# Peptides against a protein of PDB entry 5JXT, part 7

Target 1, 319 residues: chain A of PDB entry 5JXT
Amino acid sequence: SLLPKKEINVYIGMSEMQVKWYQKILEKDIDAVNGAGGKRESKTRLLNIVMQLRKCCNHPYLFEGAEPGPPYTTDEHLIYNAGKMVVLDKLLKRIQKQGSRVLIFSQMSRLLDILEDYCVFRGYKYCRIDGSTAHEDRIAAIDEYNKPGSDKFIFLLTTRAGGLGINLTTADIVILYDSDWNPQADLQAMDRAHRIGQTKQVVVYRFVTDNAIEEKVLERAAQKLRLDQLVIQQGRAQVAAKAAANKDELLSMIQHGAEKVFQTKGAFGTMAEKGSQLDDDDIDAILQAGETRTKELNARYEKLGIDDLQKFTSESAYE

## One batch from the design tools (peptide; aimed at target 1 T74)

Design b1_p9_5_s2 (made by RFdiffusion4, then SolubleMPNN; from b1_p9_5, 5 letters changed)
Fold by OpenDDE base, seed 4:
Structure b1_p9_5_s2 (fold): chain B 319 residues (1-319), chain A 9 residues (1-9)
Amino acid sequence: as target 1 above (319 residues)
Amino acid sequence: LPAPAYLLR
């Protein structure tokens, strides 16, 4: 029988470089961040800020001129300048030592480009599929990954491209490097490994930048998922969960953790204490804290009814 | 060392 998947949110601090870039993004549009634009502030401007903050949470090298150089070389700086890369690097060593195989999903094809450079730098054999991959090349990559005795350790996927009905049950670990605004897209990605033909316990690690925009993206996704589940269970017509965040929701998401980011002179959390020198005990502590916070997050939404979840803003989650 | 692939795209 297929074992239930284990899902763990992995809360990760920003590197010093990420904090500096996060501050710079907020400062560039400070009037919009403070809500001073009032009725004149465009929803499009707020969406652009959200997208820039999400890029920062993923990797600072997603910005032009962020990379150290010339010369532009792949080195340890690719890892230590992004909190998610520091955790990924340690986690992948553990996963490989366990004889597991891993799917890594992202919303950003440009982040997969950074992950390709990382795989080459660490000597990890990989496959890649994104939205631009031709149909024949997708089949070839899937077959190469799934073949008996495949030496491919990692599969790099955009969440939406990986959602397209493919079978990847030869992997038992799923890393969501970032989250989709639609939790169903992430579930469809997990279901590539968590399907009939899987023989191992599937474990899903969801990376979440702590004290940043991604925590609010996660809360919104968890709220929507619970609402969708309750609507299905009650046989009510799909209350069109407001597909897009309103202006005030976007502003609240941008403001989340912004004050603490402005007060921070270095890195955040475990990244401030250990930086790139994370050991196995630090990873165990991060995973244990993540498992606790994941249970707390789920328990918060399990108590809410449909009417509460429809009105539930990320602000009422902390009251 | 070769330039990162993401700089070449």
Scores: peptide ipSAE 0.043, ipTM 0.700, DockQ to the pose 0.574
OpenDDE base, seeds 1, 2, 3, 5: peptide ipSAE 0.021, 0.023, 0.025, 0.024; ipTM 0.607, 0.649, 0.647, 0.585

Design b1_p9_5_s3 (made by RFdiffusion4, then SolubleMPNN; from b1_p9_5, 5 letters changed)
Fold by OpenDDE base, seed 3:
Structure b1_p9_5_s3 (fold): chain B 319 residues (1-319), chain A 9 residues (1-9)
Amino acid sequence: as target 1 above (319 residues)
Amino acid sequence: APAPRYLLR
């Protein structure tokens, strides 16, 4: 029988460079961040801020002038300048030592480009699929990854492209490097490994930048998932969960953790204490804290009714 | 690389 998947949110502090760029993004549009635009503020402007903040949470080198150089090299700076890369680098070493194989999903093909350089730098053999990958090349990549005795350790996928019905049950670890606004897209990605033919316990690590926009993206996704489940159970098909956040919801998401980011000198949390020098005990502590917070998050939304889940409550973090 | 990743990709 297929074992239930284990899902763990991995809460990761920003690097010093990420904090600086996160501040810079907020400062550039400070009037919009403070809600000073009022009714005149465009939803498009707020969506752009959200997208820039999500890029920052993924990697600062997604911005012009963030990468150190010239010379522009592939080196340890690619890892230590992004909190998610620091955790990923330690986690992948553990995953490899245990004889597991891993799917890494992102919303951003440009992040997969950084992850390719990282894989080459660490000597990890990988496959890649994104939205631009030709059908024949997708088949070839899947077959190369799934072949008996494949030396491919990592599969890099965009969440939407990897969601397209493919079987990757030869992997037992799934890393969601970022989250989709639609929790069903992430579930479809997990179901590439968690499917008939899987022989191992599937473990899903969802990376979440702590004290940032990504916590609110995750909360909104969890809320939507619970709402979708309740609507199906109650036969209330007309309660289409409004897939798109309103302006006030987007503003609240942008403001989350912003004050603390402005007050922060250096990195956040374990990234401030250890930086790139995380050991195995630090990783275990991060995973254990993440498992606890994941249970708390799920328990919060499991208690809510349909009417509560239809409203975005910024304060749902405090109840 | 002759340029930052932002420009190359």
Scores: peptide ipSAE 0.465, ipTM 0.922, DockQ to the pose 0.220
OpenDDE base, seeds 1, 2, 4, 5: peptide ipSAE 0.035, 0.108, 0.450, 0.412; ipTM 0.696, 0.770, 0.919, 0.909; seed 1 fails the geometry check

Design b1_p9_5_s4 (made by RFdiffusion4, then SolubleMPNN; from b1_p9_5, 3 letters changed)
Fold by OpenDDE base, seed 1:
Structure b1_p9_5_s4 (fold): chain B 319 residues (1-319), chain A 9 residues (1-9)
Amino acid sequence: as target 1 above (319 residues)
Amino acid sequence: FPAPRYLER
């Protein structure tokens, strides 16, 4: 029988470089961040700020001129300059020692390019699929990964490309490096490993930048998922998903944690205390704290009815 | 190590 998947949100502090870039993004549009634009502020401008903040939460090298160089070199700086990479680097060592295999999903193909360079730097054998991968190359990558005795440890996927009905039950660990605005896209991605033919307990790690925009993206996704479940259960299929996030909702998301980010002179949380020197006990503490916060988040939305859940529904701004 | 591939794209 297929075991139920275990899902854990992993809350990760920003590196010092991420804090500096997050501050720079907010400062560039400070009038919009403070709501000074009021009714005149365009929804498009606020969505662009949200996109840049999400890029910063993933990796600062997604910005032009962020990477140290020339010369440009793949080195430890690729890891310590992003909180998610520091946690990923430790977690992958543990996953490999356990004899597990891992799917890593992101919304951003450019983040997969960084993860390829990381895999080469650490000597991890990998496969890759994104939205630009030809059909034949996609089949070849899946077959190479699923082959009995495959030496491929990691599969790198964009969430949308990975969602297209493929079987990856030869992996038992799923890392969602970021979250989709549509929780169904993330479910479709994790269901590539959590499917008939899986022989292991599937564990899903969802990376979330703490005290940043990604907490609000996660909250909205959890709210939408609960609403979708209740609509199906109650037969109220005609409950129109409320329109895309309004300006005030986007502003509230952008403002979340912004004051603490401006007050911070270094990194956040465990990244300030340990940085790249995180040990196995620090990782266990992060995972335990994440499991607690995941239970609290779920318990918050389980108590809400359809009418309460409808007040804050944003449709995916990304067609 | 070669230059990061993502900078060449």
Scores: peptide ipSAE 0.213, ipTM 0.817, DockQ to the pose 0.569
OpenDDE base, seeds 2, 3, 4, 5: peptide ipSAE 0.201, 0.158, 0.183, 0.189; ipTM 0.814, 0.803, 0.814, 0.809

Design b1_p9_6 (made by RFdiffusion4)
Pose (drawn by RFdiffusion4):
Structure b1_p9_6 (pose): chain A 317 residues (1-241, 244-319), chain P 9 residues (1-9)
Amino acid sequence: SLLPKKEINVYIGMSEMQVKWYQKILEKDIDAVNGAGGKRESKTRLLNIVMQLRKCCNHPYLFEGAEPGPPYTTDEHLIYNAGKMVVLDKLLKRIQKQGSRVLIFSQMSRLLDILEDYCVFRGYKYCRIDGSTAHEDRIAAIDEYNKPGSDKFIFLLTTRAGGLGINLTTADIVILYDSDWNPQADLQAMDRAHRIGQTKQVVVYRFVTDNAIEEKVLERAAQKLRLDQLVIQQGRAQVAAAANKDELLSMIQHGAEKVFQTKGAFGTMAEKGSQLDDDDIDAILQAGETRTKELNARYEKLGIDDLQKFTSESAYE
Amino acid sequence: HPPPTHLEK
């Protein structure tokens, strides 16, 4: 029995420093922010703003010249200058206290570099797979975290790094520091720990910058994830739109017994006998329209699970 | 305090 995973959006604000940088990004190209300029502009200008705001929502130190002036030290400012780091610090502290281990995923390798400095600062044992990591390296990194009684606690990965089918069931908590544009990428990262061999409840925390660009980014991915489900669930429809033996058999046998019983004429003919007054015609049209409504209202309301013929139906016996 | 290793990368 594999427990369904718990996925939780943790909505996070921004530090005072992030607001300063967030405003500068929006100011440096306020024209494009207000939707100015021609409609012919290439997608490049707006996408550059998206990248900067994404970096800003992650950590201000991703911008050069942002960390407090030289010389540079690695201290508490690494935590309190990014809203996500403040929430993560207490979250990671609570995670270790309850005997849990955690996989931390990110889109940006430069952010895992910042998380490396954090892990060393707090004394956390950790592993990293980067996507810019050799094959033999990440094999050892997987094994080191999966070793029985492992010294490690945190596993730092990029959402795409490892490839398909790698196993990290020795962890039961997943933290998505930032989200991916395609939902299948984040869903695959969660299934590093949420797969066969996982014994504990998998909990996934997704850091989202509330009232900023990441909240809006998330809605779109949730929509694209909903669209994918509808396509997959309806993937049986085109194969259904020939005729089975039973389908052909049912068409022939339908009402055949009543035909054999009949010596004279059938229904509409036996009761009225090839002569029809106005009242008889009106009853035929009223009965037909009623049947037509009930038939259409029944089938136009159905779904794929009702129309889909099982392959075992072809096993006529 | 040690310098940040992420700036060396």

Design b1_p9_6_s1 (made by RFdiffusion4, then SolubleMPNN; from b1_p9_6, 5 letters changed)
Fold by OpenDDE base, seed 3:
Structure b1_p9_6_s1 (fold): chain B 319 residues (1-319), chain A 9 residues (1-9)
Amino acid sequence: as target 1 above (319 residues)
Amino acid sequence: LPPPRYLLR
């Protein structure tokens, strides 16, 4: 029988470089961040800020002039300059040691390019699929990953490309490096490993940058998922919340943790205390804290009715 | 010298 998947949100502090770049993004558009544009502020401008902040949460090297050099080389700086990479690097060592195989999903193909360089640097054998991958190459990559005795440890996928009905039940670990605005896209990604033919307990690690916009992306996704479930249960198909955030919601998301980011000199949380020197006990503590916060998040939204879930989204319906 | 990753991708 297929075991229920275990889902854990992994809350990760920003590196010092991420804090510095997060500050620069906010400062560049400070009038928009402070809501000074009012009704005249474009939704497009706020969406652009959100996208830059999400890039920063993923990796600083998604920005021009962030990578140290010349010379531009692949080295430990690729890991320690991003909190998610520090946790990923420790987690992958554990996953490999236990004889598991892993799917890594991201919204950003350019992050997959960083993860390819990381895989080469660590000597991890991998497959890759994104939106640009030809159909024949997708089939070849899937077959190479799924073959009996495959030496491919990692599969790198964009969430949307990996959602396309493929079977990857030869993996038992799923890492969502970032979250989709639509929780159904992440579920479809998880269901590549969590499907008929899986023989192991599937574990899903969802990376979330702590004290940043990604907490609000996660909260919005959890709210939407609960709303979708209740709408299906009540037969109210017309109540499907418009997927697009309003301006005020986008502004609130941008402002979340911004003050603390501006006050911070250096890194956040465990990244400030240990940086890249995380041990196995630090990883266990991060996972335990994440499991607790995941239960609390789920319990918050399980108690809400359709009308309560809509009120938080419906300030978007009257513009 | 190899260019920065930002320009390679």
Scores: peptide ipSAE 0.397, ipTM 0.920, DockQ to the pose 0.222
OpenDDE base, seeds 1, 2, 4, 5: peptide ipSAE 0.303, 0.034, 0.203, 0.030; ipTM 0.861, 0.722, 0.826, 0.693

Design b1_p9_6_s2 (made by RFdiffusion4, then SolubleMPNN; from b1_p9_6, 4 letters changed)
Fold by OpenDDE base, seed 4:
Structure b1_p9_6_s2 (fold): chain B 319 residues (1-319), chain A 9 residues (1-9)
Amino acid sequence: as target 1 above (319 residues)
Amino acid sequence: LPPPRYLER
């Protein structure tokens, strides 16, 4: 029988470079961030801020002129300048030692380009599929990954490209490097490994930048998923969850953690204490804390009714 | 090392 998947949110502090870029993004549009634009502020401007903040949470090198150079070199700076890369680098070493194989999903094809450079730098053998990958090349990559005795450790996928009904049950670990606004896209991605033919316990690690917009993206995705489940169970088809956040929701998401980011000199959390020098005990502590916060997050939304789940409650994050 | 691929795209 297929074992239930284990899902763990991995809460990760920003690197010093991420904090600096996060501050810079907020400062550039400070009037919009403070809500000073009022009714005149465009939803498009807020969506652009959200997109830049999400890029920052993924990797600061997604911005022009962020990478140190010239000369531009792939080195340890690719890792230590992004909190998610620091955790990924340690986690992948553990996963490999366990004889597991891993799917890494992102919304951003440009982040997969960084992850390719990382894989080459660490000597990890990988496959890649994104939205631009030709059909024949997708088949070839899947077959190369799934073949008996495949030496491919990592499969890099965009979440939506990986959602296309493919079987990747030869992997047992799933890393969601970022989250889709649609929780169903992430479920479809993890179900590439968590399907009939899987022989191992599937573990899903969802990376979430702590004290940043990604916590609110996660909360909104969890809320929406619970709402979708309740609507299906109750047969209330009329509750089309408005998929798109309103302006006030977007503003609240942008403001989340912004004050603490402005006050911060250096990195956040474990990234401030250890940086790139995370050990196996630090990873265990991050995973344990993540498992606790994941249970708390799920328990919060399990108690809510349909009417409560339709309201974006910024306050429910502080209780 | 070759330049990072993400800078070439």
Scores: peptide ipSAE 0.157, ipTM 0.799, DockQ to the pose 0.512
OpenDDE base, seeds 1, 2, 3, 5: peptide ipSAE 0.025, 0.151, 0.417, 0.140; ipTM 0.638, 0.791, 0.910, 0.791; seed 3 fails the geometry check

Design b1_p9_6_s3 (made by RFdiffusion4, then SolubleMPNN; from b1_p9_6, 5 letters changed)
Fold by OpenDDE base, seed 4:
Structure b1_p9_6_s3 (fold): chain B 319 residues (1-319), chain A 9 residues (1-9)
Amino acid sequence: as target 1 above (319 residues)
Amino acid sequence: LPPPAYLAR
């Protein structure tokens, strides 16, 4: 029988470089961040800020001129300049040692480009599929990954391209490097490994930058998922959960953790204490803290009714 | 070393 999947949110601090770039993004549009633009501030401007902050949470090299050079070389700086890469690097070593195989999902094809450079640098054999991958090349990559005795350890996928009905039950670990605004897209990605034909316990690690925009993206996704579940269970017409965040929700998301980011001179959390020198005990502590916070997050939304979830803003989760 | 593939794209 298929075992239930285990899902763990992995809360990760920003590197010093991420903090500097996060500050720079907020400072560039400080009037919009402070809500001083009032009725004149466009929803498009706020969406652009949100997308830049999400890029920063993923990797600072997603910005032009962020990568150190010339000379431009793949080296340890690719890892230590992004908190998610530091955790990924240690986690992948553990996953490989246990004889598991891993799917890594992202919303950003440009992040998959960085992850390809990382895979080459660490000597990890991989496959890749994104939205630009031709149908024939997609089939070939899936078959190469799934073949008996495949030496491919990692599959790199964009969440939406990887969600398209494919079977990847030869992997037992799923890493969501970032989250979709639609929690159903992430579930569809997990279901590539968690389906009939899986013989192992599927474990899903969802990376979340702590004290940043991604925590609010996660909360919004969890709220929407619970609402969708309750609507299905109650047989009510799909109350179209407002598909797009309103202006005030976007502003609240941008402001989340911004003050603490401005006060921070270095890295955040475990990244400030250990940096790139995370050991196995530090990873165990991060995973245990993540499991606790995941249970707390789920328990918060399980108590809410449909009417509460429709009105429940990320602010009311802290009141 | 060749430039990272990310920068070549």
Scores: peptide ipSAE 0.166, ipTM 0.790, DockQ to the pose 0.451
OpenDDE base, seeds 1, 2, 3, 5: peptide ipSAE 0.025, 0.095, 0.094, 0.028; ipTM 0.672, 0.760, 0.758, 0.644

Design b1_p9_6_s4 (made by RFdiffusion4, then SolubleMPNN; from b1_p9_6, 5 letters changed)
Fold by OpenDDE base, seed 4:
Structure b1_p9_6_s4 (fold): chain B 319 residues (1-319), chain A 9 residues (1-9)
Amino acid sequence: as target 1 above (319 residues)
Amino acid sequence: LPPPAYLSR
């Protein structure tokens, strides 16, 4: 029988470079961040800020002129300048030592480009599929990854490209490097490994930048998922969960953690204490804290009814 | 070293 998947949110602090870039993004549009634009502030401007903050949470090198150089070289700076890369680097070592194989999903094809450079730098054998990959090349990559005795450790996927009905049950670990605004897209990605033919316990690690925009993206996704489940269970017509965040929701998401980011002179959390020198005990502590916070997050939404979830703003989650 | 593939795209 297929074992239930284990899902763990992994809460990760920003590197010093991420904090500096996060501050710079907020400062560039400070009037919009403070809500001073009032009725004149466009929803498009707020969406652009959200997208820039999400890029920062993923990797600062997603910005032009952020990478150190010339000369431009793949080195340890690719890892230590992004909190998610520091955790990924240690986690992948553990996963490989366990004889597991891993799917890594992202919303951003440009982040997969960074992850390819990382895989080459660490000597990890990988496959890649994104939205631009030709149909024949997708089949070839899947077959190469799934073949008996495949030496491919990592599969790099955009969440949407990986959602297209493919079978990847030869992997038992799933890393969501970032989250989709639609939790169903992430579930469809997990279901590539968590399907009939899987023989191992599937474990899903969802990376979340702590005290930043991604925590609010996660809360919104969890709220939507619970609402979708309750609507299905009650046989009610799909209350069109407001597909797009309103202006005030976007502003609240942008403001979340902004004050603490402005007060921070260095890195955040465990990244401030240990930086790139995370050991196995630090990873165990991060995973244990993540498992606790994941249970707390789920328990918060399990108590809410449909009417509460429809009105539930991310602000009422902390009251 | 060759430039990172990320910068060549």
Scores: peptide ipSAE 0.176, ipTM 0.795, DockQ to the pose 0.456
OpenDDE base, seeds 1, 2, 3, 5: peptide ipSAE 0.045, 0.030, 0.093, 0.168; ipTM 0.721, 0.686, 0.763, 0.787

Design b1_p9_7 (made by RFdiffusion4)
Pose (drawn by RFdiffusion4):
Structure b1_p9_7 (pose): chain A 317 residues (1-241, 244-319), chain P 9 residues (1-9)
Amino acid sequence: SLLPKKEINVYIGMSEMQVKWYQKILEKDIDAVNGAGGKRESKTRLLNIVMQLRKCCNHPYLFEGAEPGPPYTTDEHLIYNAGKMVVLDKLLKRIQKQGSRVLIFSQMSRLLDILEDYCVFRGYKYCRIDGSTAHEDRIAAIDEYNKPGSDKFIFLLTTRAGGLGINLTTADIVILYDSDWNPQADLQAMDRAHRIGQTKQVVVYRFVTDNAIEEKVLERAAQKLRLDQLVIQQGRAQVAAAANKDELLSMIQHGAEKVFQTKGAFGTMAEKGSQLDDDDIDAILQAGETRTKELNARYEKLGIDDLQKFTSESAYE
Amino acid sequence: SATTRSAYS
């Protein structure tokens, strides 16, 4: 029995420093922010703003000249200058206290570099797979974290890095520091720890910058994830839109017994006999429209799970 | 304790 994973959006604010940088990004190109300029503008200008706001929502030190002036030290400012780092510090502390291990995913390698300095600062044993990591390296990195009684605690990855089918079931908590545009990428990262061999409840925490760009980014991915489900669930429809032996057999046998029983005429003919007054016609049209309504209202309401014929139906016996 | 380093690149 594999327990369904717990996915939780953790909504996070921004530090005072992030607000300063967030405002500067929006100010430096306020024209495009207010939707000015021509409609002919290429997508490049707006997408550059998205990248900066994404970096800003992650950590201000991703911008050059942001970390406090020279010389540079790695201290508590690395934590308290980014809202996500403050939440993560206490979250990681609580995770180790309850004997849990965690996979931390991110879109930006420069952020895992910042998380490296954090792990060394707090004394956390950790592994990293980067996507810019050689094959033999990440094999050892996987094995090191999966070794029985492993020294490691945190596994730093990019959402794409490892490839398909790698196994990290020696962890039971996944933290998505930032989200991906296509939901299958984040979903694949959660299934590094949420797969066969996982014994404990997999909990996934997704850091989201509330009232900022990442909240809006999330709704779109949630929509695209919902659209994918509808397509996959309805993937049986086109193959259903020939005729089975039974379908052909059912068309022929339908009402055949009643035909054999009949010596004279059938229903509408036996009761009225090829002569029809106005009242008889009116009963035929009223009974038909009623049957027509009930038939259409029954089938136009159905779903794919009712229309889909099982392959075993072809096993006529 | 804090450690010294170079700037982020």

Design b1_p9_7_s1 (made by RFdiffusion4, then SolubleMPNN; from b1_p9_7, 7 letters changed)
Fold by OpenDDE base, seed 3:
Structure b1_p9_7_s1 (fold): chain B 319 residues (1-319), chain A 9 residues (1-9)
Amino acid sequence: as target 1 above (319 residues)
Amino acid sequence: MPRLRGPYK
């Protein structure tokens, strides 16, 4: 029988470089961040800020002039300059040692380009699929990954491209490097490994930058998922979950953790204490804390009715 | 190692 998937949100502090770039993004549009634009502020401008903050949470090298060089070289700086990469690097060593195989999903094809450089640098054999991958090349990549005795450890996928009905049950670990605004897209991605033919316990790690925009992206996704479930259960098909946040919701999301980011000198959390020198005990502590916070987040939204779930709350599940 | 990623676009 297929075991239920285990889902764990992994809350990760920003690196010092991420904090500096996050501050720069907020400062560049400080009037919009402070709500000074009022009714004149465009929703498009707020969406652009959200997208830049999400890029920062993924990797600072998604910005022009952030990466050291020329010459451009892949080295340990690719890892230590992004909190998610520090955790990923340690987690992948553990996953490989246990004889597991891993799917890594992102919304950003440019992040997959960074992950390719990382895979080559660490000597990890991988496959890749994104939105631009030709149909024939997708089939070839899937077949190469799924073949008996495949030496491909990692599959890199964009969430939307990986959601297209493919079978990847030869992997048992799923890493969501970032989250989709639509929780159904992430579920569809997880279900590439969590399907008929899976023989192992599927574990899903969802990376979330702590004290940043991504916590609010996660909360909005959890809220929407619960709303979608209740709408189906109650037969209220007309209660279309508002797919897009309003201006006030976007502003609240941008403001979340911004004050603490401005006050921070250096990195956040475990990244400030250990940086790239995380050990196995530090990873276990991060995973345990994440498991606790995941249960708390789910328990919060399970108690809410449809009318409550249609309203945005600015309050964190942990505040 | 040289990076695989091309120029910033």
Scores: peptide ipSAE 0.426, ipTM 0.940, DockQ to the pose 0.265
OpenDDE base, seeds 1, 2, 4, 5: peptide ipSAE 0.402, 0.424, 0.415, 0.415; ipTM 0.868, 0.942, 0.880, 0.890; seed 2 fails the geometry check

